Peptides against a protein of PDB entry 7UQJ. Designs and how they scored, part 258

Target 1, 160 residues: chain A of PDB entry 7UQJ
Amino acid sequence: PELYQNFNITPPRGVLFHGPPGTGKTLMARALAASCSSDERKITFFMRKGADILSKWVGEAERQLRLLFEEAKKHQPSIIFFDEIDGLAPVRSSKQEQIHASIVSTLLALMDGMDNRGQVIVIGATNRPDAVDPALRRPGRFDREFYFPLPDVKARFKIL

## One batch from the design tools (peptide; made by RFdiffusion4, then SolubleMPNN)

Design b2_p24_7_s2 (from b2_p24_7, 16 letters changed)
Fold by OpenDDE base, seed 5:
Structure b2_p24_7_s2 (fold): chain B 160 residues (1-160), chain C 160 residues (1-160), chain D 160 residues (1-160), chain A 24 residues (1-24)
Amino acid sequence: as target 1 above (160 residues)
Amino acid sequence: as target 1 above (160 residues)
Amino acid sequence: as target 1 above (160 residues)
Amino acid sequence: KKEEEEREKLQKEIAEKREKALKE
């Protein structure tokens, strides 16, 4: 928050965290939410998994997204964190085209409908940025992308 | 950065990141520095460990702090990150009172001497906010505190 | 623990997390501990800072390390996390050689004395893997190293 | 370009291994 004021940079509506699994994407999002909450100004942190939205809300995912953004706006300042956003907004593939197209279209509209003055930040995390619909990666949406590199492959093999 | 602009909040001179160890405090500080650096506007990130300042600079810690703040001002916009600031500025205890009191007093003076218009942000990270001298937690110093909770077990599973 | 069983990989005795400060090393260690704890199998997470062991236990650091490893064995399955292990086991330098050599020797012996059948994992985190005594990076000790790269500068700018 | 392609391949293999491990 405060660093952008000092730099005269307009805040992104959406931020894409991308990188291999276990690179700290979800953690960073939670740390951001915690780091933006003071006793005087609590940030409401909304977390959803992309796959959970598709699986739990078959036929209501669009409504749930609208409700999420409304709730985030109601409880602003807020952060909406989509973990595994590639599960929510995969690149359009022919077999799941209609359901995914509707959800992606809804998310696009919700991000476009965010006033630049609104105190709602959307963070998407993915292991597969190329599996996220490029329309979501355009200016005014997830126009800022954070690459979370693997801790070196040597590193992951040594933890697991 | 951007979140505070949207909120019409004057950036704090100092930000205290506190929370259990391994909640991403140091990561967040580095993410902040990286996130505020563009090709046009590179933020200089200064990092010091509290314990390193005390152990490496016995009798010169105050001078090193002054040099750090001068260098940060020279290379503004800048972030000074004190990792483990509780090691640098512990709550005044009777046994180490003189050396700690001098360092804490120097840090207080340096933070008080930061012009509100200066493009220098100080971030302190600690696992023990109560082990940081309360004088450093006052307005104009580390007056904003960011609690880094443990990522929920569910969130940790998604990062690993 | 559970992650190693799932991958048919014998758990390392020691894992070195290395990378720039704020790359999520400490977080990953805690996430591992949390991810390996079920309701049926709670992992005991022991955390120590390298610098704290040297500063708080001057002359008793070796005893404290022994007690830590005994406690971890008593409460197995367990994870011992050394944050800033470079503070505990720096590369042998002539000026601090005797105190550091004794602590490093104790840590080596403790890691060598860990039975491969023990459900104790040691994780060391450092920003300076080359500042960790190479003897600790040998097979049977911190024989597995995880590099935590900085999330790309471009990535961090889009989050903050 | 080649380092990016190798990085993408490695990310895909890790993702597939994780997806397999989550199904078991």
Scores: peptide ipSAE 0.000, ipTM 0.212, DockQ to the pose 0.043; fails the geometry check

Design b2_p24_7_s3 (from b2_p24_7, 15 letters changed)
Fold by OpenDDE base, seed 4:
Structure b2_p24_7_s3 (fold): chain B 160 residues (1-160), chain C 160 residues (1-160), chain D 160 residues (1-160), chain A 24 residues (1-24)
Amino acid sequence: as target 1 above (160 residues)
Amino acid sequence: as target 1 above (160 residues)
Amino acid sequence: as target 1 above (160 residues)
Amino acid sequence: AAEREAREALERERAERREAALKE
């Protein structure tokens, strides 16, 4: 948060947290939400999981994404966290590819429709950044990426 | 493993990590694996995801679970971490219930078949402990549970 | 970075990440650096380890700290990450206490000498926040603290 | 560069794990 203010950098609309499972991506997103919420300014933290968007909201996923972004805008400052955002890309079944394409296209449009002046940050977490649709990783969307490495076994040993 | 050996405590066969999403369950399991690995005793850490066991191993999930437990025993001391273990319980479709029942029954049998003398710990992580089959939560299986609370908003506020 | 801009919060000069080993403090600092770096604005990430400052730079530690802060200012936007900052506090040998006092006094002066308008963020990580000199934790220095909890001590006790 | 190196290190570790799993 503050790093961008200090740098006079336009905050990215979206940040991609990527790295191996259990590297703390979800914990980081929550910690960022906590760090930005003061007593005076509570950040509203919205969390969705990629697989849940596909499975729970079959036929309404696009609508639920729209509602999520509207609610985030209504309750700004806000963070939308998509855990396992690679789960929005279902495996190569033709019917699932079409559903995926529609949901991803809706998410793209919602991220593009966010005003740069809006107090809404979108964080996506994935274990597989290369499984995230390249269109989501373009400037104005998830244009910033955070790598969460597993601490090297040697680094783990030095942490013990 | 070593912690329990050092204390002459019989290690639990299974530990359930439960709590809201992003409370650090997966990070803790990895941290436990790291903390138990010394220069003299490297712990082998096996990780599987509940949804992956169902989706990737359709028709072989039981075999893959058996192989996982055999490999963990071969490479002991070891930790088997099941992330999102509630994902082994598919929602109420009759065909998915039967597949789930077979996989869960295999996991139950594998946990029951672990000798208490084995240096294999099983960790399950879930956001929904009540969605985990009660049979998995019985003594000799996931008989120890760890709640991962969201840090209280007040505790978060004191961190800010 | 962006979160503070969106919230119109004056960025802290220093952030202390504290919590047990393996809670992801170092990972978080690297992730923050990565999120702040875009293709257009690369953040320069400087990393030092507290123990390395004492052991590698015996007699030059103060000079190396000064050079680090100058280089960070020259290459702003920048992050200076001190991993294991508690390692700047050597154990109770009288000779090491004097060396520590000099290094800490230099770090204090460098943090105080940073203009609030400078695009340099200092992140300290420690497993022992109480081993960090209280002077470093004062307003204008490491005045923001992030706790990286291990999942609940009660949860840990139930693992045990 | 550090993210690339970490990504390459992770790809190497994954490749080494795949090679180790292929040798067993």
Scores: peptide ipSAE 0.000, ipTM 0.221, DockQ to the pose 0.047
Fold by OpenDDE base, seed 3:
Structure b2_p24_7_s3 (fold): chain B 160 residues (1-160), chain C 160 residues (1-160), chain D 160 residues (1-160), chain A 24 residues (1-24)
Amino acid sequence: as target 1 above (160 residues)
Amino acid sequence: as target 1 above (160 residues)
Amino acid sequence: as target 1 above (160 residues)
Amino acid sequence: AAEREAREALERERAERREAALKE
């Protein structure tokens, strides 16, 4: 948050990190949090996994999202990182995923309800950007997208 | 770009990320792009792989580089990330690599031709900094270098 | 350093990166160095491993730390990255680790002796934040903490 | 030797996870 405020730029409400698995989306979100934290102002980093929100909190996912955003707001400046956000916010048009429509709607409302002066940044990571609800990718939400390509297979193999 | 402008510092035209494979050079370049993107100003991230430029565009690599830089300039603020840049810009002194001299020369000219006011940052990643043409490592080009060490073998092994 | 100064925020003297192995702590520290380096001002990145300081410099670890901080100060703006800092600065209360108390005390003094105007940032990475001396985690030292979660096992597996 | 055993253990765990992922 302060990172962007101190840049005299309105912080994105949401940033979508997308790319194949293992391209360091999660690592990156942590880096951003780290880079923006100063001695005077600690950035608090909140992490949730989309699939885990659905699996752990069946019937309470919306409430857990609200609590997460309130906690992030309370601990400003903060970053909320949703790993595998396609699991949390699948495309609404899938008839089978009606159960997720309320969660998506809650996330939309929470992102819309963030004041631009709020020192909360939301980062969503996905391997499937096309599986993310297009409504989340609109201005004022996840309006910034960063592609994380596969490290070349050779680079990967030498990492391993 | 804006990151550095808002720092009242002249943005590097080029940053060389070097270190063993799997030290997160590619991940980092994406982080920088993400950290510098605000709601008002999206940083556009362009990625190319050095070896892929040579293999995909035999005889057109110079043109593809020019187009890439023009596209990056058109979409300012932007980051151009060259992964495995040693594949694109091998050391000129290697007699066997005469074919690459034109590509290196084009990249040099493109980096030199960037206005310091231009909101384009070029990041080159390599596992072999000594394989990169020294001309690319001069002031106004890749004049900043960041070593990416191996995560300790134990850290790697616990990552796997 | 300049990153935070240009944010009109007092740069943290120390940032603790903590999380399971392979969560990109080391990668991130390098990114921060990269993001803060401009054409006019190069950030110099110093890396040391906690266990390596103890093993390589038996009886000289304190001197090596002093030299490292002086070198970092000489090459401002700079980042000192301690990988596996829990190996360098284990919790003082462990009776068996009396030998490390002097090293911890030296690191404390070096961090305390940094002028807030100094363009030196210290990053400590650990897999075991609870193994780090609490004295290092106080304001003016490693007073900022960033958790690096495991990339989800599925994300890892698809990386691999 | 310990690195080799650890690599073989990791390859076994990968093989088991691939078989598990193929059964879903």
Scores: peptide ipSAE 0.000, ipTM 0.187, DockQ to the pose 0.078
Fold by OpenDDE base, seed 2:
Structure b2_p24_7_s3 (fold): chain B 160 residues (1-160), chain C 160 residues (1-160), chain D 160 residues (1-160), chain A 24 residues (1-24)
Amino acid sequence: as target 1 above (160 residues)
Amino acid sequence: as target 1 above (160 residues)
Amino acid sequence: as target 1 above (160 residues)
Amino acid sequence: AAEREAREALERERAERREAALKE
């Protein structure tokens, strides 16, 4: 709430930062974390990569996600930043698809289980927003999206 | 020098970070400061806002700028970060324009007076590069510019 | 040269941007590319990930690196940005280690083959500078390093 | 040029909205 109250935004349970690589998604997430940190109220910033979540044994990835969300709750106000969250997308290989589906399902459940009154923000960053499971992009999850454009050509020229 | 010697760059007297708010200008300035800090050689980071410089009585702003530059010299290697340096831009009111012109003139003189062998970097951040006095953007001053693009129009609007 | 002449730096054939994830390495590389682009002289920015280089069949990765460097030469002034270049580090599996060694060897040869008069800058970004092959960090390669610190707790607090 | 002006205008309007939202 307060993190988002300070932004006068209804807390998205999740925010999707999407756009080409190097557009500052991770930087913005950190800047937001830093901006919302006061001397009295430090925001704990948790960072995970989508690929690192998938590299774990079946059930261990889900356990680590649960632990991450509980740790984020314990250390709220907090930001969970999932970098390359499109790495959690189902790969069209049936066995990997089941593993990915379990992890995604766990993430969905964790996001759905967050009390809207919690000071936990979930930021997912992707270079491929269309590769993110549409279920993650539904209301109450990553229902707010932030495009990070390439620094436009015009932006490039004003640096000269 | 060594800050730039470690970068093998001739020290620009000033670097202009420009781009919309929240693009990471301040974060990058701090990251650069921290990057150039070794365990043995900490960079002193000075931060001032353009508006805070202008809020001072005539002559006191100029004195504070001089003191800032002397302190930065004393604590070199150092970075002076002027946030919202476009706040030093002349406001179209004649009296404020004279006050601003004096402050800008003082800043120009201080940047011109920096020995190219000093380990003082001046970073100006602005959201309005075109509002920065062209005199500040000349060689030997803020002669290097860094655009910090907005995360796209679509990105920021989906935060709303 | 000119890219670095504009920076008054001896062109490192390579620059290593290192530091924790989300410290703005990619953003800085893009900002630098943008800064060096004029209306008359656009810098071509090539981006590759270390993992994407390794995901290619043996010999195809090396061919793609060669093509990348030739394309960068053709479109100079240019920046080649290798994100997660530590992903090119030898994986302790003997077969992958040989594949990685071939790719790294190719990259070394390409960097060594760059005319110091070329307008091609190579930027490698890593979160793990110590995981980058020391051979890449030698003079004439990634011989300049830029640390991108986490905005330290103190840096976060001074942004407030 | 028109896309640039429109983008710069929209960037200004957003900067103003953010500054307004930070003042509230």
Scores: peptide ipSAE 0.000, ipTM 0.195, DockQ to the pose 0.095; fails the geometry check

Design b2_p24_7_s3 (from b2_p24_7, 15 letters changed)
Fold by OpenDDE base, seed 5:
Structure b2_p24_7_s3 (fold): chain B 160 residues (1-160), chain C 160 residues (1-160), chain D 160 residues (1-160), chain A 24 residues (1-24)
Amino acid sequence: as target 1 above (160 residues)
Amino acid sequence: as target 1 above (160 residues)
Amino acid sequence: as target 1 above (160 residues)
Amino acid sequence: AAEREAREALERERAERREAALKE
């Protein structure tokens, strides 16, 4: 994606922001989306919460994902931010497997179908990276991960 | 609470952070907790997600809230951060009213029962301030509100 | 700078964080510096306040800037964070122009002299982007800008 | 502790962003 080319970043198709709650994942995603937009190059920022897609769109989650990616493509350069993506694509646990499996499969296909030249970046945020389907964390998907730790005291020490 | 006295801020018992998802509410709460903690005065940060309290502690949510406030008092100065507090205390909608009413009533009582001299600050974060029970937004509870706007799209523009 | 290459970001030599006071600019800069540091690749974070450089180092501000950039280069990958950079490099106003002109000129030269392959990122934070010398906001300097909006003024007003 | 934890979160976030960026 061109957004990352302008940063001389090989655009990860997807970036996973992970770390304890309240570590700034969502803020950073918004800040990144903000910073990636210039007067010459407006980025459209699409934000969805994983659990909201499942709960609000019971049975339509796949369609909503498709529409989201289509809209993001239409408004490229764009960022799709999935907050609480572990709510959308939890690790395939045996008991809820079918409903989640189709949604995960759709998201995988949408991420795989992104033209590497496309100006769509996907950011997933989670408090539980291990609760995200490992298939989403593979190369060409959320292959780039950002840990948002608890602001560790040691880390402040390196900044001071 | 002394945390706010050090800022010359009259300690709100509760602060409501509201604004669109990914505007940094949770990060700011952590940052505030962080900045209010000195080597001389460590703040204990308690984080709970509203929906998690309801879902994980079905029938025990009141007890968990009491324990949380007791633990926060024991470890004062402390911050209790409720992420997605609209999930804990949704506006009293008629259909789910009884289960939510007792939990909301417990939270109200806990916030009302906070000694104004206590070093416990409660921060609620929500994407939907209008989905928070108005009783929580009254003086002596979440009487202070912070809107977290979208990082202005124009402002984003200048970083990329 | 490689920091951005690892993000596949074309390193802006400088990033300007701007927005009202207490919008999290300094926090975000600290978050970014923290997130850019791995166990394998520690970033050195240099923080300076613009006004502090002028006030603490009267007549030595240019030397301090040079030393700061040299130290940042020596400890690369590094981030130089100028908090309140409008205090260091105010828009050239006629009356204070000479003292500020040399410091601004030094900062411009230091930013221009950064090897594009260097792993030094400069982040400037200001509450007053229009009070920053436009020469600093040109390509190859602080050519990327981030607006940190107020969490809605009404919301802040309730916490104060 | 919470400020320390917020700074450490920022630095581990940086650290893991770098680690993630280095594993990339």
Scores: peptide ipSAE 0.000, ipTM 0.310, DockQ to the pose 0.043; fails the geometry check

Design b2_p24_7_s4 (from b2_p24_7, 17 letters changed)
Fold by OpenDDE base, seed 4:
Structure b2_p24_7_s4 (fold): chain B 160 residues (1-160), chain C 160 residues (1-160), chain D 160 residues (1-160), chain A 24 residues (1-24)
Amino acid sequence: as target 1 above (160 residues)
Amino acid sequence: as target 1 above (160 residues)
Amino acid sequence: as target 1 above (160 residues)
Amino acid sequence: SEEERLQRELEKERAEKRAKALEE
């Protein structure tokens, strides 16, 4: 955060964390949330899982996404973390593709509707960045990407 | 394995990593695998997801678990990591409960069948340790538990 | 960055990431860099390894550090990431202590010479924060520290 | 950028590690 103030960088609305499973994407998102909270300024951290958006909210997923963004705005500064955001990806069934398309369309609209002056950051984590809808990876959405490499084998030997 | 050999500690057959999502459970399992691998002694790391065991292996999940344990034994020293092991938990449908019961029963038998002299460690990760079948948490199975706390807010404030 | 812009927090000149090997320090530094880059505003990310500064640049390390800071300033907004910054620490030979002292002195001077309005952030990562020269950890240098815990020692001791 | 190069090198190293893991 301080990095970006010095840089006079307009914050990206969304950051995509991508890398192999267990590279610490979710941990990093939480660490960022934590690092940005102070005693004076608590950041509200919202977490959702992509698969849960499809499975738990069938028929209400769009509404739940809207409510999530409204709540994040109400409790700003806020972070919305979507873990396994590629879990919003279409499953091969036509019915799931339609559900997916509606949910993704809603998420796109919500990210586009974020005021650039808003104190809400969206972080998406995925093991499969290429399985994330390309529309989510465009400017004003998840327009910043962060690759989480596997800890190198050499770094592993230094853990011993 | 090497860690346990060096400590003259009989390795636990199974370790349960539990804690909130994004506390680094999967990262730690990989770090342990990595830390236990040397140039002279590579540890083979197997990873499975609990939900994938149910969804991808419907009708063959028990066989796939057996093959996984056989392969881990063949490539010992080995770590078998089950991410979201609570995803093996029964869903409310009677048919899913039966499928779950058979899969969990197979996993129990495989963990019980591990020779104490074997260089195979099983790590399960869950966000819901209470949703893991209590039989899996008994001695000789996931008999050691590791809580992954949220990184304390105070540790977070030191990052700002 | 976005989080810090919203917080009106004057960014530290330097952030020290410390914690056991494989806790994600290098990963976090890269995350911050990537999260700070947009299509409109690319952050230049410079990476150096402490051991490489000593071994690759024997007799030119001070010059290479100066050039690095000049290049970072020229390509601002910039991040300079020093991985294994404790690798600048003296090895027990008197000759290495002298080389180290000169290099560290140069790094101190370069960090002190950064204008507070400059868009250059320095991140140091170490597994041994106590092996980092205390002078580097003073205000205006690596004055913010981020501890990367091992997943809790208590949780680790429950794995052993 | 150096960052883009490092990201590409990491992606390449990832692809190589995946290829090796598929050959085993």
Scores: peptide ipSAE 0.000, ipTM 0.256, DockQ to the pose 0.067
Fold by OpenDDE base, seed 1:
Structure b2_p24_7_s4 (fold): chain B 160 residues (1-160), chain C 160 residues (1-160), chain D 160 residues (1-160), chain A 24 residues (1-24)
Amino acid sequence: as target 1 above (160 residues)
Amino acid sequence: as target 1 above (160 residues)
Amino acid sequence: as target 1 above (160 residues)
Amino acid sequence: SEEERLQRELEKERAEKRAKALEE
């Protein structure tokens, strides 16, 4: 929130952090949350795992998403972080398609319904950006992406 | 490896990275792996999820662990990173006890069997150190722990 | 501090985190500080910007560095984090050379004067490791480096 | 089931500690 306000930029509705496991996606999301939180302006950080929304709330996942976005809106400025977002909104596959389609449709509507004046940022983290429903990656949703590369040997050599 | 060699210290057989989700445990493990690999001395980094070893290899998990440690030994210097290690070696609970007991016993034996001259480091990452079998946290195993706190405001305040 | 004590390793006097802006250097330093702080053993984290020491304390920078190291020693275990350390200790260039040379000499002496039993770690973060005085990168100083790769341009471009 | 529940509670408690730590 403040990051983008400090830059006079309308925060993206959604940012996708993608890259291999253990590249610091979740750490960066938390750091962004922490960095935007001052003593004067606390940022509320909401974390959900994609698979947890499906497994815990079969049939209520849409309601839980709505509640999450309402809570985030109530506690502005806020960050909603979806860890393993590919587990929440997998690419439409035939067998689990109906449950996922409803959840994805709800998430799309919630992201579309965010007023651009709202100080809610949605961060999705995935190891598999291609496993995220392309509808979530369109403008007005997760329209910004961040690749987190492996700290490669080059990172290491510049480190040692 | 090189971190400890550069310090003339026998690398611990195991290091436990613990702390809340998204505190950079996996990133640090990869960065440590990547920091110890030079162009002259590549470190091989093996990553396994604890739950994957159980779910993919029910009844073969012991063999898969043995193969992993053999492969790591073959590709020295190496790091074995167990992500979500609490999923691989949960605290012995009555219902799943036999399968977990065998897997834990195998992992203990593999960690005990590592020659201290070997350049294999085992890193376990968990969000729940108390959910890891205490036998794994004893000297000669995951005898070194690293807490990864949330980048909280307190971390920020202790940091600022 | 605890990291190296837990390893029975003499902590390096300094660790250099390097890599492009926004790669998580400061975040990692903060996470390391926070990670080494338990409820039983609080780590004191001192953060300074290299340019701030020069700009705020022209003629007093040496004294401020001494005070910083004394305070860090007093509050052991502690981390001194120099953000933008290349601003504190630039490669010796002819015109700004005298002021920088005195400051660098003071920092070198302070790092050299750290008793190996002391629980003070110095972390320098830079985007330009080659802009750091090579004398700081020698054994007993910032003798360990850490490269933080860009989340590649694709990350940045997909984010921007 | 119970371990998953404990994991859920620990994740919730950590999420609450995180929210609180972002609020403090």
Scores: peptide ipSAE 0.000, ipTM 0.295, DockQ to the pose 0.052; fails the geometry check
Fold by OpenDDE base, seed 3:
Structure b2_p24_7_s4 (fold): chain B 160 residues (1-160), chain C 160 residues (1-160), chain D 160 residues (1-160), chain A 24 residues (1-24)
Amino acid sequence: as target 1 above (160 residues)
Amino acid sequence: as target 1 above (160 residues)
Amino acid sequence: as target 1 above (160 residues)
Amino acid sequence: SEEERLQRELEKERAEKRAKALEE
C-alpha cells in the first residue's frame, strides 16, 4: 500500500491476481487487507468465492453482489476479494447461461458505479485470467493485473 | 497427504523445498497442508524450525523429534514441516558438535522408520540445500526436491 | 500501495508483518516489492534476516544496518525487508547483551532518520510480534501491523 | 517496456521449462 503512495501511483479500483493455484493469490489479498489496516484504521475484508456466488445464490447472485458492494462501502475502507473470479465471471459465449451473463453484467455495473473517492478496493483472483470476461479487465475495473508465478514448474511436477 | 492420494502418486516421505528466502517455501508447505485437507479430511500441520529444535532443546532435541513424529502419526494424515532444516541438519563435518550429529541421526532414523502406509509427509525447507546433510536427501527421506525460484526480477514486476 | 492512497492513509515507513510461521510474510514482502516495481520504476528489494545480522556481524551489525539503509536510500524506491525481525530486535531486558541493545538502538535511529519523502519502505516479518521491542512498533517505525492468519481451514480449500 | 520484456522472457523461460518438464 505505502509503495504506491511513495511511487505516486493512482490506486486501481480493481486488481486481478492471476496465476496457478496455490501461488498465494488469496494470501496476498488477505495480507493486503491486513497491511492496509492499522490500529487507527481497520480495513474490512470481504471475501467471496466466484463459484459460491453462482451456485448458492441461483436467482439472487445479482442481489448478493449489490449487497456485498453496499456493505463494503458502508464499512470502508474495505477490500472485496473475489476468489476464483473466473467461476463468477466467465468469458461470455453463446453457450453461457443467461444467469452468468446477468451476474457478470451486475459486477461490471457495480465496479463502474464505485466512486474514485471510495475506499473500496476489489481484488479478483483467478487461475485462468483468460477465462475472465475481458470486460472486467478494462480500465476502471480490474485494470491492474498481478501475476503469481508458480513456484517453478519443476517444483510443481516434483510435488505431484 | 491427500494431494498424493488424489494424484495416485506414492507419497514421498520427505520433500525438500529449497530456494532463496521469501520464495514461498513455508507458504507452499502450508498451502499443501491446506490443499490436502478437505471438510472430510483435515490435514494436521506440524511445524518446527530447525534452529529452534537445536537451540531450545539442547539435550532433548532427539526426544522432541521422536515426540513430533509420534504426534504426527497419531494425528495422521499429517504434514511435518521443518522450516530452515539446514539449521537442524547441517552437513556432517569433523567439526560438528556431537549434539548436531545425534539430532541428524535421530531425524534420519525417524524418516526411515515411517511406514509407506503412514499418511505423514515431511517437508523440509531450506535456503541452502547444499548445507543440508546429504544423508537426508537420499531415497526414503527428502528424496523429492522442489526449487522455489526467486520470483525473478520479472515476477517482482508482475505483482504490481 | 494503492490501498493507502485510496484510503487517504499516510504511508508508514515501517510495516510489521506478523503471524504464524509460513503464513506468507516473506512472500508478501517480495510480492509487494514486485508489485511496486513497474517498467518505469523498479523497486529495489533488500532482504536481511534478523538472526543473520546479529550472528554474522558481531560488532559490525550497527554498521551493516547503516550501510543497508544508505544503500536502500541510494537505490530508492526500495524495500528493506527484515525477515525474523524478532531475532534482530528482541524485547529489551536487563539480561540483554549490550550488543542487542546497540543494534536495536541503531535500527530505531535509522527508522527515525528516514525522511517522509524517501521512497524506502521497511518491512519487518515476525512470528512473535510481542517479542519485538515495543519501541520499534511505535509511530514513525513499524507503526503499521499486518496479521497473516493461518490460512484457516476454509482458506486451505481455496488454494486448491 | 524493459519490464514487459523481462516479463515476457520469464514467461518464455517458464514455458520452456514447462515444456521440458512435460517431455521428461
Scores: peptide ipSAE 0.000, ipTM 0.231, DockQ to the pose 0.070; fails the geometry check

